# Peptides against a protein of PDB entry 4XPM, part 6

Target 1, 160 residues: chain A of PDB entry 4XPM
Amino acid sequence: VMLHSKNVKGFLENTLKPYDLHSVDFKTSSLQSSMIITATNGGILSYATSNNDVPKNSINEINSVNNLKMMSLLIKDKWSEDENDTEEQHSNSCYPVEIDSFKTKIYTYEMEDLHTCVAQIPNSDLLLLFIAEGSFPYGLLVIKIERAMRELTDLFGYKL
Target 2, 67 residues: chain B of PDB entry 4XPM
Amino acid sequence: DIKGTIAFDTHGNVIESTGVGSQRIEDIGDLSKVTLDAEGFAQVQGDSLLVHLYKRNDITLAVYTSA

## One batch from the design tools (peptide; made by RFdiffusion4, then SolubleMPNN)

Design b2_p19_7_s1 (from b2_p19_7, 7 letters changed)
Fold by OpenDDE base, seed 4:
Structure b2_p19_7_s1 (fold): chain B 160 residues (1-160), chain C 67 residues (1-67), chain A 19 residues (1-19)
Amino acid sequence: as target 1 above (160 residues)
Amino acid sequence: as target 2 above (67 residues)
Amino acid sequence: SLTKEELAKLHEDILKEIL
């Protein structure tokens, strides 16, 4: 099974859904954005956003896309720095994980008032990036992105 | 009767919080140091609330009850 | 009172609701 572009987009859209724990009264907001970007340049290959109120081909849409491009680039740069920094890799913001015998790292980054989480898709030139509101707890965000990566096995080993 | 909950990971980051637990995030530091039994359970008495702890798969759940 | 079984169930529910 191959994950086509449409499937990727749809998958990212599905990751936006809020976490709703029914056993107790806990529910998060939707993710603001879910993205797959290049680890090399921070270029956006696919993305989904919960902000669907912007008219298509409008100035606001352009600004929104530009904002995503900016955030993706900034996070990619920080990720790249941390991947070359032993101290940062041992910080509380780094989660080493193993998926199907592939090792990767999940990083949490505070971006203004937003909570972000980024991880390299195993053995690939791609990063998965979640952007959430500040009320979205980091512990949950980390688990969420880990679970998401486990569903992206078709992208494992993807090289640009 | 559950008054609140906190779930947190090994980094001390919150996974979920409800009720009084949402107001006691600072408890995570101490709760993470509690010695659990062989099954991963513990109880800690704090102020007027009893904290029930259960850790499994590197996730600790704290449930606050009146008794 | 909260039983061990109930506590374990609550814990299990946390992971089941993610994605």
Scores: peptide ipSAE 0.772, ipTM 0.959, DockQ to the pose 0.714
Fold by OpenDDE base, seed 3:
Structure b2_p19_7_s1 (fold): chain B 160 residues (1-160), chain C 67 residues (1-67), chain A 19 residues (1-19)
Amino acid sequence: as target 1 above (160 residues)
Amino acid sequence: as target 2 above (67 residues)
Amino acid sequence: SLTKEELAKLHEDILKEIL
């Protein structure tokens, strides 16, 4: 199934769902945001946010989008730096992973009080970015984004 | 009875935590060093709780019980 | 008392609920 803009957004919206472990009393909050951005400029190609309590086309919505743009750019910059830093790639915040013979890396970044996770979609110019509250465990966030990437095979190899 | 849990990855990052486990995240460092048996199990007696360990697929689960 | 089987089951449940 080929993903286009609407399908991608719907997928990202689905990734916002909280983790609910039934065997024990553990449930996370929803992700604040889920985005696909360009690795080159940090431009947002698609995004979803759990904060839907804002009227559409309102000033608040615009501000929210602008905030996401800022965060995406900042995270892209950190990612770019780390991709050119061997030491950072071997830090505890970097998870090398392999998906269908493609190698990529998952990075965790703390942004103020938020927990973020970013990964390059294999062999592409795209990054998948999750933004969560500080209470969202990093270990779970990493697994979550890995699982998400495995569902985005249509974007593997995508070049701008 | 289970008093709490901690699950963590090979980087020591938390996957989930509940009950007393949520208050004992600092235990991960020591728990990660525990020698497991051939099946991936171990038990460690803590201060007042028994910790049951099971590691599989690079995920370690620690379950805290009174006995 | 927690059995090995119960512990393994709890472990298995972790990955089932992700996405």
Scores: peptide ipSAE 0.772, ipTM 0.959, DockQ to the pose 0.722
Fold by OpenDDE base, seed 5:
Structure b2_p19_7_s1 (fold): chain B 160 residues (1-160), chain C 67 residues (1-67), chain A 19 residues (1-19)
Amino acid sequence: as target 1 above (160 residues)
Amino acid sequence: as target 2 above (67 residues)
Amino acid sequence: SLTKEELAKLHEDILKEIL
């Protein structure tokens, strides 16, 4: 059964939580954004952001949403290019993974001062996208998005 | 006692870093080439610190100690 | 000094708190 929009939104909000390793003195910031976008157009189907202090419908909120749309489009475009480039798929920025017999790839992309990670939900037209501060390590970001993707089995095989 | 840590994946990307480890990210290149024993452990003597290595499930943890 | 058991535990803790 497909997840309802509210269910997906809630899940994405949960992924924003910071990583806090208590065994040692290590803690990250919250993710700036967590999104599900279309692989075809980069359209945002669902998203969550860590900063909810901006008044709704304000100019600042509009600018923030527009910024997310722009980043989503840019990352989708880069992802599309890499999916058609054998060399890029073998680069250090590409992580081939297998989830329940489904193969997919995780890509890391630097966006200005931000660290981003994107992965195609297995056999679907959807991409999962994490955006974090530059201090968020890529290795952790990759594991985080892999774990998150494993919880989205209802979206496996989803076609637009 | 522990002076710092670095955890990294098979791509050499950091997972976590603390203490002196945060200042020694450049060590990952050399640490990734260290031969581990059958259980996944190794020790590497550095300048003034001893590095304890443990790799499991494609994640390498390096712990820096004074001895 | 750091034991193998302690090192293994620290390693295990890395993945426990990600999600």
Scores: peptide ipSAE 0.771, ipTM 0.959, DockQ to the pose 0.696
Fold by OpenDDE base, seed 2:
Structure b2_p19_7_s1 (fold): chain B 160 residues (1-160), chain C 67 residues (1-67), chain A 19 residues (1-19)
Amino acid sequence: as target 1 above (160 residues)
Amino acid sequence: as target 2 above (67 residues)
Amino acid sequence: SLTKEELAKLHEDILKEIL
């Protein structure tokens, strides 16, 4: 199935769902946000948030969206810096991964009290970004974003 | 009888934790150094609990039991 | 006691529940 803009939005919404391990009593919160942003500007191409109870066009919604824009920009900047820093690429916060013979990296970033991870969609100008609460373990977050990225093959090689 | 679990990756980051495992996140450092058998299993006696280890596909699962 | 099979099953479940 080819991903269109609406399909991407829906996919990102699905990534928000909490991790619920049935074999043992472990369940996470939902992701706060799931986003596809540009690696160049940190511009949001598509996003989903778990906070959908805010009235549309309200000040709270505007602030929330603005906050997402700010976070995406900040994370993009950090990612850009790390991509040019060999030491950061070998830190415990960097996970080199290979998907369909494409190499990429997953970075984990603490943003205030939030746990975030970001990864460049293979061979593309796009970043996939997950934002979760601080209670969301990083190890799981990394696996989650990797699995999600594997489902975005239609975006592999996407150039702006 | 499972008392808790910890799953962690090769970076020592938690994937999941339950029960007594949630209070023993600090064990990851030592558990990551345990020599596993050819099948990826090990058992480590610690405190009053036995830790069962299984690693596969870069994920280590530690299960704490009373025996 | 926990068997190897049970342990392996628990491990397998970890990835099954992700996405």
Scores: peptide ipSAE 0.772, ipTM 0.959, DockQ to the pose 0.681

Design b2_p19_7_s2 (from b2_p19_7, 8 letters changed)
Fold by OpenDDE base, seed 4:
Structure b2_p19_7_s2 (fold): chain B 160 residues (1-160), chain C 67 residues (1-67), chain A 19 residues (1-19)
Amino acid sequence: as target 1 above (160 residues)
Amino acid sequence: as target 2 above (67 residues)
Amino acid sequence: PLTKEQLKELHDAILKEIL
């Protein structure tokens, strides 16, 4: 199955949906943002955001996109540093995972009042990035991004 | 009669929390050290609450009930 | 009284609604 640009965008939009555990009274907010970025420069290849109340082509939309660009760059930089830091790779903020025999790592980062997590799509030059409110628990965020990566097999091995 | 829940991973990070569990996140440190039986279960008596533990697939669920 | 089976069910429910 080919994952086209429209399909990627739609997939990211679907990842925004809140977690609703019906067995108990627990429900999260929607993710603030979901992005696929380059591991090299932090460039955004595709993204989805929950705040769709901004008119298209407005100055507010431009500012919103610029904010995402800044966050993606900062997180990419932190990720790059951690990938070269043994201590950080063994910290509580790093989750080594294996998907279909491919190894990758999930990192959690506190960004101001936001909870974020990022993971390299296996054997690719791409990162998957989730940004959530501070109320979104990290343990759940990690599981969510892991499950999401399992649905992005078409991007495994993608090189720029 | 569940009073609350906490689910957490092997890093001690919360997956979900409800009721009294959301007010007892600090319990994770101690709960993670509890010895489980062969099936992954344990019970820990707290103050006025009984904590039921079940761990499987690196996820620990703590359910708080009245003893 | 909370049974072991109930605990297992609650635990299993955690991963069902993530995506």
Scores: peptide ipSAE 0.776, ipTM 0.958, DockQ to the pose 0.689
Fold by OpenDDE base, seed 2:
Structure b2_p19_7_s2 (fold): chain B 160 residues (1-160), chain C 67 residues (1-67), chain A 19 residues (1-19)
Amino acid sequence: as target 1 above (160 residues)
Amino acid sequence: as target 2 above (67 residues)
Amino acid sequence: PLTKEQLKELHDAILKEIL
């Protein structure tokens, strides 16, 4: 099924669910946010957040949205810088990955007390961004975003 | 008699941790350097626990047991 | 005692249900 804006939103919402390892007593929190943003401007094309209990048009909602916009922009900027920095690309925070013969990179960024990871959707002008609590392990976060990208093949090669 | 687990990637970042493993994240540095056999297994004696290692697909799992 | 097979099973479980 081809991804439309509505489908993308739903997909991102599904990525929010916590990881529950049934074989042992390990379970994460839900992701705070999952977003697809533009690599050019950091603009949010689609997003999902685990905190949906904020009244519409409330100050809290506005603040939340603004916070997401800020985070998106900040992470986009960091990503842009790192994409032009060979050393950063070889740091422990960068995971080169290959999906369907497309090469991309997953970056982990600590933003305040949050754990984030971002990756360019292969051959596209889009970034996938996960924001999680600080308790969310980076190793798992990386795997999660990689698996998520593998489900976004419709966006591969997407140009603005 | 599993007392805990740690799973970590090739960057040394945690994937999951449980039980005593959650308190021994610092072991990853040493565990990542352990020589594994041809099948990807190893055992390392810890302080009071035996650590069973298995690595496959760039994920190392450490399982802590009393014996 | 923990067997290799059990260890493999535990390992395999990690990548299950990531999403």
Scores: peptide ipSAE 0.777, ipTM 0.958, DockQ to the pose 0.673
Fold by OpenDDE base, seed 5:
Parts: structure tokens; sequence; C-alpha cells
Structure b2_p19_7_s2 (fold): chain B 160 residues (1-160), chain C 67 residues (1-67), chain A 19 residues (1-19)
């Protein structure tokens, strides 16, 4: 059974929640954005973003969406290049992981002042993408996206 | 007791940091090379702080204390 | 002094509330 678009949207919205470690005084900001995009064109299939106070159809919203589209395309392009580069796959910015016998990779990318990470949903044409503020540590971001990906088994093997 | 913490992964990337740990991210390089005992523990005496290390499931936690 | 048990507890807490 494949996830409906609304179900995916809701899931992505939940991933935006900040990490709050109560055992010590550590709390992150919310993710700026959480997205599922196509590995082929970087097209956004579903997304969630923080700060929903921007009026709909306003110029500010349009700019925000356009920026999101641009970032997704840039990250997709970088991901595609790295997937064809053995050296990059062995860099410190690449995390090989295995989920339910499926192998995939998580990449971390610095985008201006933002911290991002992207991973191919196992055996699919889809990428999961997290965008966070620069204060969000990469190690936590990687674990977060891995955990999120484990919850998207319905999308495993999805081909466009 | 605890003056700060750093948790980091096998790539040396930070997972969390607090207190003095937030100002000692550069320690990760050396801490990652410390030999741990059979249970995953170690202690490293620093300048004025003692670092308690525990690693499990590819996550290393460093806790800084005064003693 | 910080005990091994306390270290384990602090470590275990890291992964509990990520999602």
Amino acid sequence: as target 1 above (160 residues)
Amino acid sequence: as target 2 above (67 residues)
Amino acid sequence: PLTKEQLKELHDAILKEIL
C-alpha cells in the first residue's frame, strides 16, 4: 500500500519538530524544510516547511517556494554527481547505511549558511531531503534522516 | 558535577554539545583515538577537566567534569 | 563522581527522542 500525498505531507511535517534532549541542556531549532524529491529532476513531490505565517500567494511565499525549488535542484545535482564519484562516496560527508537489507547512502551538504542532508529512499527514484539552520549539528541530522527513512518503507522500490 | 558534554559519530560529526563541550569541539579528533576498555569506557585527564568517554552503537559520548 | 551507569543512561537518552 502506497502512502497518499496527504499522509506523506503529514509525516514530513512531523519531522520538522526540534530535537529536545532533556537529560542535558540541549535543544535544536525546528528543521527549516523536509522534502521528498525526484532523483532524476529534483522535482518536489512533497514538502513541509517551518514558519507558516507567510500569507498564501504572497510575494514572500512565492520567493520562499522558489528558493526551496532551487535548493532541491542544487542538492539533487550534487547528489547525482557524488553517486557517480567513487572518491566522494568514501568522503567524510557520505554515510553508507543499510535498512531492511537495502543499501543506501546519506550525504551531508553545506548550502550557504544552512546544513542539509539527503538520502535516496532504498531502491527508489526518490530522495529524502532535510534542510536545517547552521546550528543544527550534522551528526544529529544524519541520525534523524536515517530514522525518518526507516518509516517510509511504503516508498521503498518506488519507480517513476 | 557535569561541566559539559559532546556526543559525536564515527565521522567525527557532532550529535549534541552542551556547556564547556560546545567550546571544545576540536577535542573530537583526539577523543576519537582514545582506546576504550572492553565495555566501551575510558577517562582522559585534560587541562582542568576530566573527560569521561562511553561508546556504543557508533556513538561516542564525552562528559566533562571537574574531577 | 560520574558512574558508568550514569554514562550509559546519558548515552541511551540521545537516541530516544529523535523522531
Scores: peptide ipSAE 0.777, ipTM 0.958, DockQ to the pose 0.687
Fold by OpenDDE base, seed 3:
Structure b2_p19_7_s2 (fold): chain B 160 residues (1-160), chain C 67 residues (1-67), chain A 19 residues (1-19)
Amino acid sequence: as target 1 above (160 residues)
Amino acid sequence: as target 2 above (67 residues)
Amino acid sequence: PLTKEQLKELHDAILKEIL
């Protein structure tokens, strides 16, 4: 099944779902946003947000999109720096992972009061980016984004 | 009875926490150093609570109980 | 008393509800 733009959007929307551990009383909030951005300039190719309280085409919606653009660019820049820094790649904020024989890395970044993680989709010019509230634990966020990447095999090797 | 839980990864980052575990995130540093048996289990007595440890697939679960 | 089996069950549950 090939992922079209609408399919990607729907997938990202599904990643927003909160984690609910039924065995114990633990449940997270929904992700604030889930995005696929370019590794080259941080441009947003697709995104989903849990903030549905903003009227469509409103000034607030525009502002929210602009905020996402800013965050994506900042995270892309940090990611780019880390990818060129061997020490950062060996820091506790970097998780090397392998998916279907492809190697990639998951980085966790704290942005103001938000918890974020980003990972290059294997062998591609694309980054998957999750933004969550500060209460969302990083360990869970990493596992979540890894699981998400495993579902994006259609984007492996995608070049701009 | 379970008083709380903490699950954490090999980087010491929290995966989940509940109950008293949510207030004892700082325990991860020490818990990560505990020697586990061949099956991945250990018990650690701390203050008024007993911590039951189980590690599998690089995820450590700590369960706090009164005994 | 918490048994080893219960610990395993709690542990196994962690990864089931992520996505």
Scores: peptide ipSAE 0.776, ipTM 0.958, DockQ to the pose 0.674

## One batch from the design tools (peptide; made by RFdiffusion4, then SolubleMPNN)

Design b2_p20_3_s1 (from b2_p20_3, 11 letters changed)
Fold by OpenDDE base, seed 4:
Structure b2_p20_3_s1 (fold): chain B 160 residues (1-160), chain C 67 residues (1-67), chain A 20 residues (1-20)
Amino acid sequence: as target 1 above (160 residues)
Amino acid sequence: as target 2 above (67 residues)
Amino acid sequence: DAALKEKLKKLHDDILKEIL
């Protein structure tokens, strides 16, 4: 089954859900945002946010979207730079992973007081991007995005 | 009686933390260097707490208890 | 202490089951 725009949006919305562990008394906040962006220009193809209290077509909604666009562009630029930097690829902020024989990397970036992580969807021109509050641990954020990518096999190899 | 926990990955990044563990994230630097036995266990004596370590699947769990 | 080790192992695995 191919992932259509509606399906992708729903998928991203589901990624917003927090962790609530029972083995230990630990829970996270919801992700602030979840996005699929282009690796070329950082353009947003699909996104979901936990803040849905903003009225549709309001000025605040426009500002929120603009903020996401800015964040996506900044993270894409940093990602592009790191993909061409051997030292950065060997830092603790880079997680090489393999999904179904496809190799990719997960990067963690501190953006102001937010915790972010980004990963290239295997063999594609797309990036998956999570934005969380600073209280969301990076180690768990990495695990979250890795598991999410495993559900996006329909986008593997997607070229613009 | 567990006083807290820290789970962390091979990069030293936190996966989860509870109790006193949430206040001792800085311990990860030293805990990550502790030599584990053949079964993946170790114990580290702290100030007033004992830290029990177990590592499997590249995830280290630190459990804080009274000494 | 074997009992403590088993508890630790179980807790580790339980966490894994929830986060993976």
Scores: peptide ipSAE 0.789, ipTM 0.955, DockQ to the pose 0.943
Fold by OpenDDE base, seed 3:
Structure b2_p20_3_s1 (fold): chain B 160 residues (1-160), chain C 67 residues (1-67), chain A 20 residues (1-20)
Amino acid sequence: as target 1 above (160 residues)
Amino acid sequence: as target 2 above (67 residues)
Amino acid sequence: DAALKEKLKKLHDDILKEIL
């Protein structure tokens, strides 16, 4: 079964869940947002946010969505630059990974006080983007997005 | 008697931290350079604490105890 | 010594199981 809009949104909502470890006394906040955006122009195809306190269609919700649009565009731009920069691809902010024989890269970016990571869904025109609070460790954020991408095989090779 | 922990990846980025480890994230720079034995272990004397290192699967765990 | 090493290994593995 192929993913459709409702299924994708539900998937993204599930990625918001925090880590709560029991082996050690460590837990994270929920992700602030989780998005699938276009690699071409940073347009948001689907998104989920942990902030459910804002009334729907309110000015605050509109501003929040606009902020996400801005962030997605900025991150897409940075990602595009790094994909064309061999030095950036070898920096500590870039994690080359392989999923089912498909190669992709996970980038971490500090956006104001937020921790973000973005990765191209293998062989696709889509990016998966996580935005978390600054308290969310980058190493764990990378692990989280890699695990999430492994569940998006239906989107591998998706072209706009 | 564990006082804290830090787990970090090969890029030096934190995976988790607890206790005194949360206050010693800056130690990762030095800890990442420590030579581990054949079993993946090392011990490093820190500032009033002993750091026990174990690395496997590209994840290093640092455990802080009293010296 | 040996007990501590085993504790570290166990803790490391337990963390991995939770995050992966």
Scores: peptide ipSAE 0.789, ipTM 0.956, DockQ to the pose 0.937
Fold by OpenDDE base, seed 1:
Structure b2_p20_3_s1 (fold): chain B 160 residues (1-160), chain C 67 residues (1-67), chain A 20 residues (1-20)
Amino acid sequence: as target 1 above (160 residues)
Amino acid sequence: as target 2 above (67 residues)
Amino acid sequence: DAALKEKLKKLHDDILKEIL
């Protein structure tokens, strides 16, 4: 079954769910936001936010979207820079991963007090972006986004 | 007798932390340098706590105990 | 201590199962 835009939205919404471990007494907050953006311009193709109590078409919604647009652009820019920086790719903020036969990288970025994680969907012009509170540990955030990307195989190789 | 835990990845980033482990994230720097045995285990004595290490699948678990 | 090692291994695996 092909992953359509509507399905992508639902997928992103599901990624917002927090971790609540039982083996150890550890739990996280929900992701603040989950997004698919373009690697070229940082444009938002789809997004989900944990704060969905804002009425649609309200000023607050517009402000929220604008904030997401700003963050996506900033992260895209940083990602683009790091993709051309060998040193950054060898830092502990960069995780080379392989999904199936495709290689990609996961980057962690701190934005103000937020923890973010971004990864290029393999061989595509798209980035998957998670934004979490500062209490969400980076190691777990990386695991989360890697798992999520494995569910986006329909977008592998997608070119704009 | 577990007082806390820290799980961290090969980059030294936290995966989870509990108990006293949540207050000892800074230990990861040293713990990541500990040589593990063939089975993936090690023990490190630190102040009043003993740290038990186990690593598998690129995830290191540190368990803090009193003894 | 074999018992403790087993406990560590189990805990590690349990965490792994929850996060992966």
Scores: peptide ipSAE 0.790, ipTM 0.955, DockQ to the pose 0.939; fails the geometry check
Fold by OpenDDE base, seed 5:
Structure b2_p20_3_s1 (fold): chain B 160 residues (1-160), chain C 67 residues (1-67), chain A 20 residues (1-20)
Amino acid sequence: as target 1 above (160 residues)
Amino acid sequence: as target 2 above (67 residues)
Amino acid sequence: DAALKEKLKKLHDDILKEIL
């Protein structure tokens, strides 16, 4: 089943929702951004942001989108380097995971004051990317993106 | 009388923190080295706080109490 | 302290249930 662009956008928007625990008094902010990008060029195929109060076609909106493009490219480049570096794959910032018999890796990267994590959608040319504030714990961010990937089985094996 | 909590994964990264736990993230380094019993429990005496540990499903929960 | 251990187990499982 092929995912429609609108469906993917809606999915990413849902991933923005924060954690609000009741067992303990702990809650997070919403994700700043959630993106699907190409592993080859870092091009953005779909994205969602929590800042929707910016007027369309404004300078601020353009700057925001451009910033996302810059971050996606930088993270893709770092991911590409790590995928070709055995030592980095064994670092504490790399989480090997298995989803439905498919193996992939989740990487955490600090970008300025932001916390990010990225993972290749299993056997695909696509990366899932979360960008959060620095207050969002990395361990929880990893869990969040793993759970999200489990809902993207239709994209497993997707080749450009 | 829980004073705070820290939950962390096998990489030492925080999952959640509350109360005094939020100010003691640096404790994870030592807490991750603690040998747990057969049931996954341990206790570590801190400065003025006692830390109770429980690990299951690769997630360690640390609970800080005064006693 | 069996009671405390049970509280830890319950709290751990409750957190796990909320984050997964």
Scores: peptide ipSAE 0.789, ipTM 0.955, DockQ to the pose 0.945

